# Peptides against a protein of PDB entry 5EIB: the designs that were tried, part 344

Target 1, 366 residues: chain A of PDB entry 5EIB
Amino acid sequence: VDLEPGTMDSVRSGPFGQIFRPDNFVFGQSGAGNNWAKGHYTEGAELVDSVLDVVRKESESCDCLQGFQLTHSLGGGTGSGMGTLLISKIREEYPDRIMNTFSVMPSPKVSDTVVEPYNATLSVHQLVENTDETYCIDNEALYDICFRTLKLTTPTYGDLNHLVSATMSGVTTCLRFPGQLNADLRKLAVNMVPFPRLHFFMPGFAPLTSRGSQQYRALTVPELTQQMFDSKNMMAACDPRHGRYLTVAAIFRGRMSMKEVDEQMLNVQNKNSSYFVEWIPNNVKTAVCDIPPRGLKMSATFIGNSTAIQELFKRISEQFTAMFRRKAFLHWYTGEGMDEMEFTEAESNMNDLVSEYQQYQDATAD
Target 2, 366 residues: chain A of PDB entry 5EIB as posed
Amino acid sequence: VDLEPGTMDSVRSGPFGQIFRPDNFVFGQSGAGNNWAKGHYTEGAELVDSVLDVVRKESESCDCLQGFQLTHSLGGGTGSGMGTLLISKIREEYPDRIMNTFSVMPSPKVSDTVVEPYNATLSVHQLVENTDETYSIDNEALYDICFRTLKLTTPTYGDLNHLVSATMSGVTTCLRFPGQLNADLRKLAVNMVPFPRLHFFMPGFAPLTSRGSQQYRALTVPELTQQMFDSKNMMAACDPRHGRYLTVAAIFRGRMSMKEVDEQMLNVQNKNSSYFVEWIPNNVKTAVCDIPPRGLKMSATFIGNSTAIQELFKRISEQFTAMFRRKAFLHWYTGEGMDEMEFTEAESNMNDLVSEYQQYQDATAD

## One batch from the design tools (peptide; made by RFdiffusion4, then SolubleMPNN)

Design b2_p29_8_s4 (from b2_p29_8, 17 letters changed)
Fold by OpenDDE base, seed 5:
Structure b2_p29_8_s4 (fold): chain B 366 residues (1-366), chain A 29 residues (1-29)
Amino acid sequence: as target 1 above (366 residues)
Amino acid sequence: MREEREKRYKESKERHEKLIKERKEEKEK
């Protein structure tokens, strides 16, 4: 789905364009112009019914519908505005189904749009209320991984998208291979989300290796485990050491000893015990899938529900507040039928979310 | 990538300013 036709042509002409059903391509003509309100109230609202018709058709064809998965950018107008409109409409029609998102967070270092703080804040407000699980993927973290870890001198959007795809493949492993931990979206939510509003995940992937060092790197379970918990491997620009893990899932892929995995997972928890909440028993889950990812002997994917994610929301909030105090570009949003009160409501809800994470970070076992 | 981002950011800003101006002018007619 896109409000710009050119994006759809690029997907169709891509290496995997043929895997998508032609009838499932829904697109507009005008684009959202990086305006959340255009995506949510005007141009997106005109297109949403056509998308919902496709969603209904695909849902009816499912033998066992677990829920929905949306991939979108929170910095743009279409992914943020129309994406959150779709989430709301799907939630209304399917209130008992899981809503899962891969949400790409804007970064000032990678910003293409001045109004990204508005689009992101307005989107987070919707995600807090209408999603069950949200993977936070930060363009800043992706850029830093590409530059520092992968040793790419000039990272491209292609390089960033490669990391996104690897992460998405990793976190969906348990859904694609029966008999694994978190084999369905609801079970994932039960295991990962102890409090309904605190459903924002920090994903990570290992191995991350530069092309020049690939031939010299022996992939071992200890190295995967160490790298997976390294803050430099997080796909969200948060330091886990500044917070506490509420829950963690680790998904190993490839032929390895389950015993060795369990030993290394226990060791990393013990070494980092101060970075876990003590009042959630068995809050680390481990899965091993014998099938490695393409081109690797083994990998590990990390899913962290950490109170450190508040750093991401604080960053967005600070940028939002600085822009909103100046009333910069507000006419752009209100001119699409949006009320200015929605800005203050969205900011308030995001600040409440930050406060909730901080509360549970500071909570001790009685 | 940085120069291209700076260019896109500038273009985005100019686009927003233009559209705000156009909408203002349209409401004043």
Scores: peptide ipSAE 0.017, ipTM 0.423, DockQ to the pose 0.027; fails the geometry check
Fold by OpenDDE base, seed 1:
Structure b2_p29_8_s4 (fold): chain B 366 residues (1-366), chain A 29 residues (1-29)
Amino acid sequence: as target 1 above (366 residues)
Amino acid sequence: MREEREKRYKESKERHEKLIKERKEEKEK
């Protein structure tokens, strides 16, 4: 789905374009122009019914519908505005199904789009209320991984998208292969989300490989485990050491010893025990899938529900507040029928979310 | 605004409670 036709042509002409049904390509004629309000109230609102018709058709064809997965950017107008509108409409029609998102967080290091803090804040407000699980894929973290870890002097969107793809493949492993922990979206939610509003995940992946490097280093289980818990491998720009893990899932892929995985997972938990809440028992879950990713002998994917994620939201909030105090570009949003009060509501809800994470960070078992 | 936010939060909470209940029922079987 896109409000711009040109992006869809790139998908159709791509090496995987044939895996999608032609009728499932829904697109507008006029883009959102990086405006959340265009995506949510005008251009996106005109297209949403056509998207919902496709969603219904595909949902009816499913033998067992678990829920929905949306991949979107929070910095743009379409992914943020129309994406959150679509989430809201799907939630209204399918209230008992899981809503999962891969939400790409904006960064000034990656994009010069000035209004991204507005689009992100307005989107987070919707995601807090209308999603069950949100993987926070932060463009800032992806950029830093590309630059620092992958030694890419000038990271491209292609490089960032490679990391996104690897992460998405990793976190969906249990859904695609039988006999795994969190084999469905509902089990994942129950294991990972102890509190309804605190459903924002910090993903991580090991090994980190650039799109051009065929150097598939065969990592050992200890190396994978160490890298997976390293703050530098997190796909969200927050340091887990500044918070506490509420819950963790680790997904290993490839031929490895389950005993070795369990030993290394125990060791890393013991080493990092100060960074876990003590009042949630058995809050680390491990899965092993014998099928490696394409081109790798083994990998590990991390899913963390950490109170440190508040650092990401604080960054966005600070940027939002700096613009909103100046009333910068507000007329672009209000001109599309949006109320200025919605900005204040979104800011307030995001600040409440930050406060909730802080509360659970400071909570003790006593 | 606040009432609408509180309503949405309540709906989210009810859905979460349903998920927890279903898991408990699955463990009891």
Scores: peptide ipSAE 0.028, ipTM 0.455, DockQ to the pose 0.026
Fold by OpenDDE base, seed 3:
Structure b2_p29_8_s4 (fold): chain B 366 residues (1-366), chain A 29 residues (1-29)
Amino acid sequence: as target 1 above (366 residues)
Amino acid sequence: MREEREKRYKESKERHEKLIKERKEEKEK
């Protein structure tokens, strides 16, 4: 789904374009112009019914509908505005189904779009209320991984999207292979989300190896375990060491010893015990799938629900506040039918979320 | 705090639904 036809043409012409049903390509003509309000109230609102018709049709074809997964950016107008409109409409029609998102966070280091803080804040406001699980994928973190870890001198959107796709494949492993931990979206939510509003995850993927070092790197369970818990490996621009993990899931793929996995997972928890809350019992879950990802002997995917994610929201909030105080570009949003009150409500809700994370970070066992 | 958030969310949702409805009705005229 896009408000721009050119994106759909790129998908259709791509290496996987034929795997999608032609009728499932829903697109507009006008685009959102990086405006959340165009995505949510005008251009997107005109297209949303056509998308919902496709969603209904695909939902009816499911033997057992667990829920929905949306991949979108929060910096643009379509992914942010129309994406959150779609989430709201799907939630209304399917209130008993899980809503899962892969939400790409904007960064000034990657994009020069000045209104991204508005789009992100308005989107986060919707995600807090209408999603059950949100994987926070930060363009800043992806860029830093590409540059520092992968040794890419000039990271491209293709390089960033490769990390996103690897992560998405990793976190969905348990859904695609029977008999695993978190075999459905609801079980994942139960294990990962102790508090309904605190459903924002920092993902990570291992191995991340530069092209020049790939031939020399032995893939071992200890190395995967070490890398996936490394702060530099997080795909959200926050440091887990500045907060506490509420819950963690680790998904290993490939032929490996379950005993070795359990030993390494215990070791890393003990080493990082200060970065976990003590009052949530059994808050680390581990799964092993014998089927490796394509092109790798083994991998590990990390899902962290950490109070450190508040650093991401604080960054967005600071940028938002700096623009909103100046009323910069507000007329682009109000001209599409938004009220300035919606900005204040979104800011307030995001600040409340930050406060909630801080409260649970500071909580001790009784 | 929770009740205030739920209230804000409900009010926002109602505004969105109203706006979408009004725009649809305008296009059907």
Scores: peptide ipSAE 0.023, ipTM 0.623, DockQ to the pose 0.805
Fold by OpenDDE base, seed 4:
Structure b2_p29_8_s4 (fold): chain B 366 residues (1-366), chain A 29 residues (1-29)
Amino acid sequence: as target 1 above (366 residues)
Amino acid sequence: MREEREKRYKESKERHEKLIKERKEEKEK
């Protein structure tokens, strides 16, 4: 789905364009112009019913519908505005189904779009209430991984999207292969989300290796485990050491010893015990799939529900507040029928979320 | 705190639904 036809044409003409049904390509003629309000109230609102018709058709064809997965950007007007509208409409029609998102967080390092803090804040306000699981894929972190870890001097959208793809492939491993931990979206929610509003995940992937060093690196379970828990490998720009893990899932792929995985996972938990809450028992889950990702002998994917995610929301909030106090560009949104109160409510809800994470960070076992 | 958040969310949702409806009605005219 897109408000711009050119993006859909790129997908259709791509190497995997044929895996999608032609009738499932829904697109508008006029883009959102990086405006959440255009995505949510005008251009997106005109297209959403056509998308819902496709969603209904595909849902009815499912033998057992678990839920929905949306991939969207929170910086752009389509992904942010129309994406959150679509989430809201699907939630209303399917209130008992899991809503899962891969939400790409904006960064000034990646985009010069000045209104991204508005789009992100307005989107987070919707995601807090209307999703059950949200993978926070932060363009800030992706850029830093590309630059610092992968040694790319000028990271491209292609480089960032490669990390996104690896992460999405990793976190969906348990859904695609039988007999795995978190084999359905509901089990994932039960294991990862102890509190309904605190459903924002820090993803990570290992191995992350520069092209020049890839040939010299032996992939071992200890190395994967160490890298997976490294703050530099987090695809959300926050340091887990500044917070506490509520829950963790680790998904290993490839032929490896289950015993070695269990030993390394125990070791990393013990070494990092201060960074876990003590009042959630068995809050680390591990899965091993014998099928490696393409081009790798083994990998590990990390899913963390950490109170450190508040650093990401604080970054967005600070940027938002700096613009909103000046009423910068507000007329672009109010001209599309938004009220300034919606900005204040979104800011308030995001600040409440930050406060909730902090409260659970500071909570001790009785 | 929770009840106040739930109230704000409900009020926001109702505004969104109203605005979307009003815009659809304006375009159909």
Scores: peptide ipSAE 0.282, ipTM 0.809, DockQ to the pose 0.779; fails the geometry check

## One batch from the design tools (peptide; made by RFdiffusion4, then SolubleMPNN)

Design b2_p30_1_s1 (from b2_p30_1, 14 letters changed)
Fold by OpenDDE base, seed 3:
Structure b2_p30_1_s1 (fold): chain B 366 residues (1-366), chain A 30 residues (1-30)
Amino acid sequence: as target 1 above (366 residues)
Amino acid sequence: SRREEIERRRKEKKAKREAELAKRLAEIAA
């Protein structure tokens, strides 16, 4: 789905374009112009019913619909505005189904679009209320991984998207292969989300190796375990050492010893015990899938629900506040039918979320 | 007014959320 036809044409003409049903390509003509309000109230609102028709059709074809997965950017107008509109509409129609998102967070390191803080804040407000699980994929973190870890001097969107794809493949492994831990979206939510509003995940993927070092790197369970818990490997721009994990899931792929995985997972938990809340028992879940990802002998995917994620929201909030106090570009949003009060509400909700994370971070069992 | 009604609902939602948070934090401390 896009408000611009060119994106859909690129997907259709791509190597995998034929795997999608032609009738499931829904697109607009005018785009959102990087404006959340265009995506949410005008251009996106005109298109959303057509998308919902497709969603209904596909949902009816499912024997057992678990829920929905949306991949979108929070910096643009389409992914942010129309994406959150779609989430809201789907939630209204399917209140008993899981809403899962892969939400790409904007960064000044990757984009110069000035209004991204508005789009992101307005989107986060919707995600807090209308999603059950949100993987926070931060373009800043992806850029830093590409630059520092992968040794890419000039990271491209292609490089960032490769990380996103690897992460998405990793976190969905248990959904795609029967008999695994977290084999459905609801089980994942139960295991990962102790508090309904605190459903924002810090993903990570291992191995991440520079092209020049690939030949020298052994893929071992200890190395994968160490890397996926490394702060530098997080795909959200926050340091887990500045917070505490509420819950963690680790998904290993490839032929490996379950015993070795369990031992290494225990070791890393013990080593990092100060970075876990003590009042949530058994808050680390591990899954092993015997089928490796393409091109790798083994991999590990990390999912962390950490109070450190507040750093990401604080960054966005600070950028938002700096613009909003100046009333910068507000007329672009209000001109599309948005009320200025919605900005204040979104800001307030995001700040409340940050406060909630901090309070749980500071909570101690007596 | 519609605006006053929206504001009332927002305040009520916030109060409920704050109460629930306080309850959960108290349950952790207990």
Scores: peptide ipSAE 0.371, ipTM 0.866, DockQ to the pose 0.621
Fold by OpenDDE base, seed 4:
Structure b2_p30_1_s1 (fold): chain B 366 residues (1-366), chain A 30 residues (1-30)
Amino acid sequence: as target 1 above (366 residues)
Amino acid sequence: SRREEIERRRKEKKAKREAELAKRLAEIAA
């Protein structure tokens, strides 16, 4: 789905364009112009019914519908505005199904779009209310990984998207292969989300590899375990050491010893015990899939529900506040039918979320 | 007004969340 035809043409003409049904390509002509309001109230609102018709058709064809998975950006207008509109509409029609998202957070390091903090804040407000689990894919973190870790002088969208695809493949492993931990979206939510609003995940991946780099070095289970808990491997620009883990899932892929995995996972938990809340028992879950990812002998994917995620929201909030105090660019949103109160509500809800994370971080069992 | 209704709903939602949070924090401390 897109409000611009060019992106859809690129997918259709791409190597995997034939995987998707032609009738499931829904697109507009006008675009959102990087404006959340155009995506949510005008251009996106005109297209949403056509998308919902496709969603209904595909949902009816499912033997057992678990829920929905949306991949979208929060910095643009389509992914942010129309994406959150779709989430809301789907949630209304399917209130008993899991809403899962891969939400790409904007960064000034990646895009010069000035209004991205508005789009992101307005989107986060919707995600807090209408999703059950959200993977925070932070362009800040992706850029830093590409630049600092992968030593790419000028990271491209192709480089960032490679990390996104590896992460998405990792976190969906248990959904795609039988007999695994978190074999469905609901089980994942039950294990990862102790409180309804605290459903934003920090993903991580090991090994970090550039496209086309043959890793000649076989990673070991200890190395994978260490890397996936390293802040430098996090796809969200947060340091887990600045917060506490509420819950963690680790997904290993490849032929390895389950015993060795369990030993290393126990060791890393013990070593990092100060960074876990003590009042949630058995809050680390591990899965092993014998099937490695393509081109790798083994990998590890990390899913963290950490109070450190507040650093990401604080960054967005600070950027939002700097513009909103000046009422800069608001006329582009109000002209599409938004009230300034919606901005204040979104900001307030995001700040409340940050406060909630902090209070749980500071909570101690007596 | 629509604005007053939005504000009322916001205040009610916030109060409910704060009460639930306070309860959960008390349960943890307990």
Scores: peptide ipSAE 0.397, ipTM 0.889, DockQ to the pose 0.728
Fold by OpenDDE base, seed 2:
Structure b2_p30_1_s1 (fold): chain B 366 residues (1-366), chain A 30 residues (1-30)
Amino acid sequence: as target 1 above (366 residues)
Amino acid sequence: SRREEIERRRKEKKAKREAELAKRLAEIAA
C-alpha cells in the first residue's frame, strides 16, 4: 500500500514482485507529501476502503487468522498517517485479533524532512491506543550500527533495510517454524507485554560484523549472547543500562547446544541483574531453532521490553515541542482538517507513556 | 462543543489510566 504509485511499481518490477497478487497492490496518485494529516484525513481516507476490501478478502482466506502485521515509517505521511488510519479501521473491524507493527522511527541523521517529529508523535499516539505489539526500529540506531559496527563510511537505505530485514526475519522465526516458544502472536503478547500500554520493543540482531572482520570472527553462543545484549546492537537508539527490562525474548538460530544457550542466557542475566525488574518472575524467554538464517551458521535475535525506550520517546517529544511551540508548519496539518488539540493530545499521551515507563522502572517489591 | 467533548473524553481516559497505573503499582509493592 502506498499513496504514491512509484513505490508500488518498484516493488512489482523487483525480484520478488511476482510473489504478491496484482489485486493486492493498492496505491494512490497524489502522495501524502510527508504530511500525517494527508495520510490520515484526506488522501489516505480516500484510499482506506479499497485497502480494507483487500484485507477482508485475505482475512477470509486464512484458516486461522491470528492478527495483522504492519510495516511502516513514522516519518513519512503515508506510513504514519495512512498506516495509523488502517490500524484504527482494522482494530474496529477485528477487535479480537492481534495488531503487530514494525514501526520505523525517524532520525535527522537519515532524513532532512522537517515535519518528521509531528508525524512520529501523531503516530505514536495511535500506536499506544491501537496496537498490541510494536517493534521500534530506529533509523538513528540503524545508522549508528552501519557506521560504527559495520564500518560503512556512508550508510545507504539499502544498508539500513538489510538490518531491518534481518531483524524482521529473526523476530518472526518462532511464527514461521513449528514447535517454538511464542509460536503465535497472542502468546508473544502474553509473554512480552505485562502492561497493555507498554508494548514497544527494542529489537536486536547478532552477529553484526564488518566485512573486513568477517574472516576473523568465530561465531559462538557466548559471542552471540554478549553481542545481542550490547547497547550498540539495539535497533532502537536507547541504552538498556539507563532502564530496566520488563521482559526479554532471545531467539537463537542454527545448530547449537541448548545447554550452552541456557548457561549463557543465565550468565548474561546474572551479570546484568540490576537492569531487570525483580518483580516479574521468569521474564526472560529463550527459543532455539535449528534452521540458521541464509548465509550464517548461527544467529541470535533479541526482543526487549525495556523502560529505557523512554529515551526514544523523549527525543521525539523534544523535537516535537520545539516545533509546536513555534507553530512551525502547523497550517499544513490544520488545512487538511486537523485540530491543534490533536497535537496536544498526542504529545500528552506520549509524555504519559514516558511517565508510566519511569514509574515501573522505579517500582520495587516490598 | 466538539472541543469540549474531546477534552472531557481525554480527561476521563487519563483518570482511568492513572487509576489503573496506581492499582498496578500497589500490586507490585504488595
Scores: peptide ipSAE 0.401, ipTM 0.879, DockQ to the pose 0.752
Fold by OpenDDE base, seed 1:
Structure b2_p30_1_s1 (fold): chain B 366 residues (1-366), chain A 30 residues (1-30)
Amino acid sequence: as target 1 above (366 residues)
Amino acid sequence: SRREEIERRRKEKKAKREAELAKRLAEIAA
């Protein structure tokens, strides 16, 4: 789905363009112009019913519908505005199904779109209310991984999207292969989301290796485990050491010893025990899938529900506040039928979320 | 007004969240 036809054409002409049904390509003509309000109230609102018709059709064809997965950017107008509208509409029609998102967080390091903090804040406000689980994929973190870890001098969207795709493949492994931990979206939510509003995940993927070192690196379970828990490997620009893990899931792929995985996972928990809450029992889950990802002998995917995720929201909030205090570009949104109050409400809800994370971070069992 | 209604709903929702949070934090401390 897109409000611009050109994006859909690029997907259709791509290597996997035929994987999608032609009738499931729903697109507009005018675009959102990086404006959340155009995506949510005007251009997106005109297209949303056509998307819902496709969603209904595909849902009816499912033998067992678990829920929905949305991949979207929070910096743009379509992914943010129309995406959150679609989430709201789907939630209304399917209240008992899981709403899962892969939400790409904007960064000034990656995009020069000045209104991204508005689009992101307005989107986060919707995600807090209408999703059950949200993978926070932060363009800042992706850029830093590409530059620092992968040694890419000029990271491209292709490089970033490669990390996104690897992460998405990793976190969905248990959904695609039988007999795994978190084999359905609901089980994932039960294991990962102890508090309904605190459903924002810090993902990670290992191995991440530069092209120059790939040939010489032996992939081992200890190395995967170490890299997966490294702050520099997180796909959200947060340091887990500045917070506490509420819950963690680790998904290993490839031929490896389950015993070795369990030993390494225990070791990393013990070494980092101060960074876990003590009042959530069995808050680390591990799965092993014998089927490696394409082109790798083994991998590990990390899903963390950490109070450190507040660093991401604080970054967005600071950028938002700096613009909103100046009333910068507000006329672009109000011209589409938004009230300034909606900005204040979104800001307030995001700040409340940050406060909730902090309070749980500081909570101790007596 | 529509504005007053939105503000009322926001305040009510916030109060419910704060009460639930306080309850959960108390359960952790107990």
Scores: peptide ipSAE 0.389, ipTM 0.874, DockQ to the pose 0.733

